# Ledger of designs, part 292: peptides against a protein of PDB entry 8OXM

Target 1, 371 residues: chain A of PDB entry 8OXM
Amino acid sequence: FKAEFRLAGGVNLPKIIDCVGSDGKERRQLVKGRDDLRQDAVMQQVFQMCNTLLQRNTETRKRKLTICTYKVVPLSQRSGVLEWCTGTVPIGEFLVNNEDGAHKRYRPNDFSAFQCQKKMMEVQKKSFEEKYEVFMDVCQNFQPVFRYFCMEKFLDPAIWFEKRLAYTRSVATSSIVGYILGLGDRHVQNILINEQSAELVHIDLGVAFEQGKILPTPETVPFRLTRDIVDGMGITGVEGVFRRCCEKTMEVMRNSQETLLTIVEVLLYDPLFDWTMNPLKALYLQQRPEDETELHPTLNADDQECKRNLSDIDQSFNKVAERVLMRLQEKLKGVEEGTVLSVGGQVNLLIQQAIDPKNLSRLFPGWKAWV

## One batch from the design tools (peptide; made by RFdiffusion4, then SolubleMPNN)

Design b2_p26_6_s1 (from b2_p26_6, 12 letters changed)
Fold by OpenDDE base, seed 2:
Structure b2_p26_6_s1 (fold): chain B 371 residues (1-371), chain A 26 residues (1-26)
Amino acid sequence: as target 1 above (371 residues)
Amino acid sequence: GEEEALKKRAEKIAEAMLKEFLKELE
């Protein structure tokens, strides 16, 4: 380990440590503190399995539909070394950095990212109607700029087009697989973009199996398909390449039902994989900046193993696991709201749900649904 | 077919936007 550490951007300020491997190669390692890297490690294995399924299908293989994965080496229950995705930046860092963010650079007369967040926080406890009205005002005065990412990085038009296509494919693949696995907490700091490939890297995979729906502010979208995410696709938006890649990914997932169910069943009952939402995790994910002051750093989460009575936990756990498996089976059958949909119908419903301003306005303000 | 037409349209738009972007950087 080098004595020098760099802070990565983002809320959790992960320490980037340059490690010299046994092979004499310097590898940048991200040391996440406090994050359950076991969840990330397990979900990376699931993504690798999904990638294997996508590579077996000729149509998805031809489109190079893959989820970007990273190596996770868990060192302890609460510490691990992520292979740092060199040449990646959080989408949030590019878009809404207070000093040099793309919104400030390209839209200097729009609301600041801080003003948008403040407005949405002020209505957090208000009605859905009031949240929707303020969200629409925020969206009107905070126009998307993520198209400029590829334009800044790729000056050659042919390369630019190829990279925008790679981005669109990456969004589609990760959105559909993320929906199938019930990935939550897809805020702009948990989604990285590779500055060379324009592919997305999803990090912090601790909210899975629709556990985002049981948060105090439930998640109302199947995946992140916000205005900036769509703007990065360029003039076609969600139509054409994105939709087709979603459909082809969904087709492979639905045709792999037995495999995916078996994999998820093993993971749900893995005692090392704590996928369940707990109150402390829920509080951490949806803390207000004002509430951060009361969480004394001295909650060494060693002592409050809430000795939940093992018996009542097991029955509640098994019922939740069964419900997760049942819902996964429904998704893989195309059952949405009690109706069996075609792949195109299901993908269309998911896209509409993800872009609906009513759904987006109901999200926790920290998710930054206007970005 | 449609992808190639979309590609050609996107390339033209990219060239226009890149020219505009490069003018804003000068």
Scores: peptide ipSAE 0.000, ipTM 0.235, DockQ to the pose 0.014
Fold by OpenDDE base, seed 4:
Structure b2_p26_6_s1 (fold): chain B 371 residues (1-371), chain A 26 residues (1-26)
Amino acid sequence: as target 1 above (371 residues)
Amino acid sequence: GEEEALKKRAEKIAEAMLKEFLKELE
């Protein structure tokens, strides 16, 4: 292990450790906390199962629809090493997290990422109308640039086109699989892009089964389909390839209903798989600069009381698990807002929900819905 | 003691079910 660690972007501040393998190859390893690693490992297994379903179907196989997975190696009960996808970069790092971010390079006169965040944080406790107005102002002055990722990485026009297509397919597959699993919106640091394949790698899967809807600022989108995510698809945006790949992925998911329900049921009742949202996790996911000051004193005291009310927790847990299963069954039947939709109708609704500026404006500002 | 045993049993059941399910998916 090299003594140098980098903080990866992400909610859980995973540590990237460069490891020299027994083969003499340097491999980046992501070290996360116990609970995050276990959740990530379980979700990677679910993604592998979804990939198997997608490979069995001729239409999804022909489109090479897969969700990218990474290896999670548990090192201990408290630590594991994620095989960091070599040659990946966080989308947020490329776009906004460095001084040379694509927004600053291509749109030097737009608002800075900091100005956008500040404006949206100032209205965080305001009405939905005020949030929407400020979000629209931010969006007007922070124009998408993610199209330039593929243009910078792939200079050959034929390769560029192929990689943009691979990106679009990856977004579609991950969006629909993510919706089915209830991953919700994904922080820009928790979405990696492979610099060679242009495929997305979703990391830090700490929000699943629509637990993002019970956050202090509830999620309002089925998946991340922000303006930069769409811009990376090129001029067609969500139309054509993306929509068709979403539909074909959704067809496979809906046709695999019994399979997916059985898997998720096993996972929901796994006492080692903490998928439930707890207050500390919620606070960590939506931490405000204001909340950092208040949390320091209270973390020392209440480690004792959380043990007592296990019985009331079990009944509440079972009811939450049942609701998750019911909602999963609805999704797999195409039931949205009490109406049974076709695959095309369901996918259309999800796309419209995901790109709606009203929904995006209501997201937690820390998740940068304008990016 | 009993909770850890239940957790380990559920872990084994979940792993076994996942393994069987993965085998049915092969």
Scores: peptide ipSAE 0.000, ipTM 0.315, DockQ to the pose 0.021
Fold by OpenDDE base, seed 5:
Structure b2_p26_6_s1 (fold): chain B 371 residues (1-371), chain A 26 residues (1-26)
Amino acid sequence: as target 1 above (371 residues)
Amino acid sequence: GEEEALKKRAEKIAEAMLKEFLKELE
């Protein structure tokens, strides 16, 4: 292990450790706690299944629609290493990391990332109307720059166009599969971009099955489709390639309903897969600056065996699992707000929900909806 | 400034979390 660790930017992020393998090759490793790694490992298996379904369909195979996966390697009973995709960077590191971020480089007269975060934290306890007004002011003074990622990395115009297309396809595939699985906590540090392929790698998969909706600040978007995410697609934005790739992914998911329901049912009832949101996890994900002063590092995980009376917990758990399965079945039937939608209608609704400034303004400030 | 103080606090928290994590690997 090299003594140099890079923090993937943000207080609670997995540590990137550069390791020299026995073959003399440097490999970046992502190190996480046991429980997070187990959730990630289970979700990687689900993504591999989704990739298998996408490869069987001619239209999705021709478009090379895949979700990037990574290998989880358990190191101990309490820790593990993710085999990190070599040549990836968090989108947040590229966009908003200190003075070297793309926003500062290309838009030096815009608000700093810190000013944007401060403004949104000041209104966190305010009305939805006040949050919307401040979010619109932040967005006006913080213009998207993610188009420059592909322009910096791919100088040849033909390669640049191919990589922008790969990026757009990766966003579409991960957005639709992420929606079906109810993936939350899609902040800019939980999404990596591969510097060679321009494909996205989603990490930190612990918020699944719409459990982001029961956070203290509920998640209001189906996936991350913020202004920088859209800017990376180029001049067409969410239209054309992105929309068509979403529709073709959704078509494969809906046509695979029985398989997806069976897999998710097995996972929901696996006693080893803790997907449920608990108060401690909710506090950890949505730490407020005020709460950071009182959370002394004496979160000793004292195994307080909360002698959870097994009987009342099992009934509450089963009811939550049943609701998750019912909601998954609705999504796979195209049932949105009690109405059956076509694939195109459902995808259109999800895109509109994801780009709506009113929904984005209501998110937790740590999610950075203006990026 | 406030930004530099927040950065220094984030670095300290991250160093503390690293030190705790490295102890769990021993």
Scores: peptide ipSAE 0.000, ipTM 0.266, DockQ to the pose 0.035
Fold by OpenDDE base, seed 3:
Structure b2_p26_6_s1 (fold): chain B 371 residues (1-371), chain A 26 residues (1-26)
Amino acid sequence: as target 1 above (371 residues)
Amino acid sequence: GEEEALKKRAEKIAEAMLKEFLKELE
């Protein structure tokens, strides 16, 4: 173990530990808590299953539609290490790093990432109308630059085109699989890009089964399809390749309904898989700078063991699990807002929801919806 | 009842999947 740890950028991000293997290779490793690792490990198994379903279908196999997976290595009873995919970078580090980020390099006269975040934090407790107006002002003065990722990494035009297609396919596959599983907390530090393949690696899978909707600031988008994510696809944006890859992924998911429901049912009732949102986790994910001052541990909060009767906890848990399964079944049937949609109709609705500036403006400022 | 039998079957499947996953990591 090298004694140097890098904080993955942000107050609550896992520690990146550079480990020298017995082979003399430096492996970056993401150190997470025990429960986060179990959740990530379980979700990696679900992604592997989704990949198996995608490989069985001729249309998705021909398009090489896969969600990137990573190895979860438990280190101890309280800590484990995610093998950091060598040659990946957080999209947030590339885009909005304060020193050398692509926004600063290509758009030096735009608002800084800090100015954008400050403006959105100032309106965090304001009306949806005020949030929308400030979000639109931020968006006008913070123009997308993620097209330059592939241009910087891939100088050959043919390779550049292939890598941009690989990126677009990866965004499509992960967006639809993520929507089906209700994957939340898709901020710019939880999405890595592989510098060689241009494929995305989704990390921090601790918000699943739409538990992001019960956060203090509820998630209002089905997946991350922000302006920089779209800019990385090039001139076609969400049209053409992205839309078709979403439709083909959704078709495979809907045709695999029984398999997906059976596996998610097993996971929801696994006592070792804590997928439920708890108040401490919600506070951790959406901690405000103002809330740090009030979390003085007043030691004198009496151990009122709210012994909620084990029976009432179990009944409440079962009702939440049943609702998650019902909502998953609706998604897999194409039921949106009480209406049965075709695959194309459902994918279109999800794209429109994900790019709607009204939905994006309502997100927690830490999600950075303007990036 | 049937619910306990389903829960036990789910636990056995989860344990088997975890055991296979641990074997692929060796």
Scores: peptide ipSAE 0.000, ipTM 0.326, DockQ to the pose 0.022

Design b2_p26_6_s2 (from b2_p26_6, 12 letters changed)
Fold by OpenDDE base, seed 3:
Structure b2_p26_6_s2 (fold): chain B 371 residues (1-371), chain A 26 residues (1-26)
Amino acid sequence: as target 1 above (371 residues)
Amino acid sequence: GELKALEEKAKKIYEEMLKKFLEELK
């Protein structure tokens, strides 16, 4: 192992370690905590199962609908390494890098990424109306540029078109499967793009089963479908290929209800899979700059084992697990807001929820809903 | 002791379910 580590971008900077394999190849590896790696490993297995369901169906197989998966390698009982997907970049690194991000290059007269973040942080504790107004001002002065990713990487027009389709299919598949599994924390550093395939790789799968809704600032969107994500699809946006791929993915998920429920039930009751949101995890995910000054890790926070009686924890846990299973069953039946929807109706509702600037303006500023 | 045995049992049940699922996939 080389002693050199880089921090990935974002507030929760996973350590990237360059590891020399036994084959003499350097592999970048993302170092995370034990529990985060276990969550990622479990969710990668669920994605592999979803991919198998998608490959069995002729319509999803013909469309090459798949979720990109990565290998999770546990290194120790306290640390592990994600094999960094060689030739991937965080979408945030391409879009909003401080030095030479695509927004700065293509829109030099727009607000900087820092100005946008500052404006949204200033209204973080304000009303939803004030958040919406400031979000609309930010969006007006920060126009999408993600179309240029495929244009920069793929100079041949035929290749460019194929890669834009691969991107659109990847967004659709990951959005619908992510919604079914209740994936949260889909910020621009947790979504990588493969520079060769234009497919997305979702990392940091620690917020699952709609646990993002119980954060101090609740998640208000089913998946990331922000203006740059849509701009990467090109002129058709969310219409045509994206919508059809979402519908075909949702059809396969709904037709696989029993299998998906059985899998998720086993995972929810796995004592080794800590999917529940805890106060420390919530604080870590939604750290405010004001809170960074006080959270010096005083090593002397005695693990006051809040030995809450095992019985009360078990009853509360079981009720949360039952609620998660019930909500998963509703999604797989197309039950939204107490109404049974068709696949097309359900997908349409989810797209509208994901692109609604009222929902986007309510997100935690660290999620960067304007990107 | 007992927690490790429960972990190994849960892991075995999961591996068997995964194996059965993969066999029904062939």
Scores: peptide ipSAE 0.000, ipTM 0.339, DockQ to the pose 0.018
Fold by OpenDDE base, seed 5:
Structure b2_p26_6_s2 (fold): chain B 371 residues (1-371), chain A 26 residues (1-26)
Amino acid sequence: as target 1 above (371 residues)
Amino acid sequence: GELKALEEKAKKIYEEMLKKFLEELK
């Protein structure tokens, strides 16, 4: 183990450890807490099943539509290591790193990432109208730069185009499958990009089944389709390849309704899979700078066995699980807001919801909706 | 200078490959 570990953000965030394998290869390893690793492991199995469904369909197979998965290796009863795909970087590290971020390099006269975050934090308790106005000002003075990722990594123009296509396909597949599973907390540190394939790797899968909607600041978008995410696709943006890949992914998911419902039902009732949002998890995910001063580091999540009084919790849990299954069934039928949509209609609605500045302006500032 | 020339060259190649990709989808 090298003595140098980089913290991928705050005190409880996963530690990135560079390990030299017995084969002499350096591998980046992510060390996470026990509960986060179980949630990630379960969601990796669901992604593998979705990949199997996508490989069986001729149209999605021809397009190589897959979700990138990673291996969870348990180290102990309380800790585990995620085997990272070698040569991945967080999108946030590339875009908004304080020293050498792409926004600072390519747009030195724009607002800093810190100025953008400060402006959005100042309006966090304000009206939706005030949040929208400040978000539009931030967006005007913080222009997207993620197109430069592929330009820096892929100097050959034919390779560059193939990699932008691989990126666009990866965004489409992960966005639709993420929506079906209700995957939340898609901030710029929870999404990695592979520097060789240009494919996305989604990490920190602890907010699932639309539990992001019951956070203190509810999630208002179905997936991350922010301006930098779109800029990485190139001049067509969300039109053409992205939309078609979303539609073909959604078609496979809708045609696999019975299989997906059965799988999710088994997972929702697995006593080892804590998918429900709790107040401590909600506070951790949406920590305010004001709240960091009161949270003494002694809240090791380990010792509060809040003895969940088993009896009243079981009835509330079953009702939440039933509601999650009903909402999953609606999504797989194309039911949105009480209306049955075609695959194209449903995908169009989801894209419009994800890019709407009104929805983006309402997100928690830590999600960085302007990136 | 060089970055803008690279962007224009990349844009032209993208338009050609997009045309080819749209023809293969028909």
Scores: peptide ipSAE 0.000, ipTM 0.273, DockQ to the pose 0.011
Fold by OpenDDE base, seed 4:
Structure b2_p26_6_s2 (fold): chain B 371 residues (1-371), chain A 26 residues (1-26)
Amino acid sequence: as target 1 above (371 residues)
Amino acid sequence: GELKALEEKAKKIYEEMLKKFLEELK
């Protein structure tokens, strides 16, 4: 292990440690803190199962629909080493890096990422109407640039086209699988893009099973399909390849209902898999810059064993687990808002919900819905 | 003590169920 660590982007500021393997190769390892690695490990296993389902289906296999996974080596219940996806960059780092972000490079006259964030934070406690108006102003003055990722990385037009398709397929697969698993909106630092494959890697899977809906600022989108995410697909946007790949992924998920329900049921009742939202986690995920100053984690917070008072927690936990399973069953039946939809109808609704500026304007400003 | 043993037992049951499920998915 080198003594040097880099902080990766992301909510949990994971430490990147360069490890020399027994093969003499340096491998970047992501060392996350206590709770995150187990959730990531479990979700990677679920993604592998979803990938197995997608590989079995001829239509999804032909389209090479897969959710990218990474190796999680749990070292303990509270620590592990993630094999860092070498050759990946956070989308947020590419787009909105303070020094050399693509928005600043390609749109120097637009609002800065900081100005956008400030404007949206100022209205965070305001009405939905005020949030929408400010979000529209931000969006007008912060135009998408993620198309330039593939253009910068892939100079050959044929390769560029292929990689843009790989990106679009990756977004589609991860969006639908993410919706089924209730991953919700994803912070831009928690979505990595592979610089060689143009495929997305989702990290920091601490919000699952729609637990983002019980955050202080609830999630309003089924998955992240923001303007830059769409811009990376090129001129067709959400139409054509993306929509078709979403539909084919959703077909496989719906046809695998029993399998997915059984898997998720096992996970929800795993006493070791803490998927439930807690106030500290909620505060951490939606921490305001104002709250960063007060919540210096005093290193000396004693091991108050929060004695899980088992009895009252069990009934509330079981009700939440049952609700999650019921909602998963509804999703897999195509039940949206009490109506049974076709795969195409369901996918259309989800896309419309995800791109609706009214829904996006209501998201937590820290998650940068304008990016 | 006991909680850790329960956690290890639950983990083992989960790993076995997951393995069985992955085998049924082959």
Scores: peptide ipSAE 0.000, ipTM 0.327, DockQ to the pose 0.021
Fold by OpenDDE base, seed 1:
Structure b2_p26_6_s2 (fold): chain B 371 residues (1-371), chain A 26 residues (1-26)
Amino acid sequence: as target 1 above (371 residues)
Amino acid sequence: GELKALEEKAKKIYEEMLKKFLEELK
């Protein structure tokens, strides 16, 4: 084991450990806490079930619509190693790394990622109108560059086209399944891209079942469809392949309503799957960079055996679980804001919500909605 | 002790549910 810890991007600051195997091969391993590994492992199994549904349907199978999954290797009862997908990079690292990020390389005269973040943090407690104006100024001076990912990695035009198509399909599948599961917006460091396949890998699945809407800064988008995510699709953006793949994924999800409800119901009542938002998790997820220095919680793992006073917590938990199931049933029926939508209507609404600058401007600045 | 038994039980329930789901899909 080389004792070189790199902080992977992500909410839970997972430690990347470079492990030399007995075969002399270096393998990157992601070390996370126990509970995060359980959440990720459970969500990977749900993704595998969604993939099974997508593979059974002829229309989604022909389009190769899948969510990339990763293996969770439990090392111990308290620690596990995620088998890091070899040949993946965080989208955030590719786009906004301070030294060599694509924005700095391709748009050297634009605002720095730091300047954008600073401007948006300054208006974080201001009106929605002020947030929108500053977000539009940031967006005008920070133009998307993610198209260059496929251009850098795939020099052959035929391969480039295939990989851009694989990327677009991966974004569509993960966006719709992510919406159904209520994953919401994803931090740019929690989305990995495979440098060989151009497919996305979602990590750090600790926010599910729309629990992002109960954060101090509520989530306002159904999934991450920011300008760089769209730019990676090429000139058609959200139109054509992306929209059709979203619609076909949503058709499969809606037609699998009973199955998905049964799966999620069992997960919600799994005593080992802590999907509920708690104040500490909410603070951690939306902590300001300035506050990161002092709150190293010595999460002494021992003190959070706070005895759940069983009775009152069970009623509140059951009400939240019932609400999650009801909202999941609504989504799977195409019920949005009390109106039943067609698959095309629902997908259109979700795309419009996800790309709306008014919704993006209201997101937590730490999640970098301008990227 | 008990937490491990609960983990194994939940893992079994999940594996059994996953199996049933995969069987109903066949």
Scores: peptide ipSAE 0.000, ipTM 0.352, DockQ to the pose 0.019; fails the geometry check

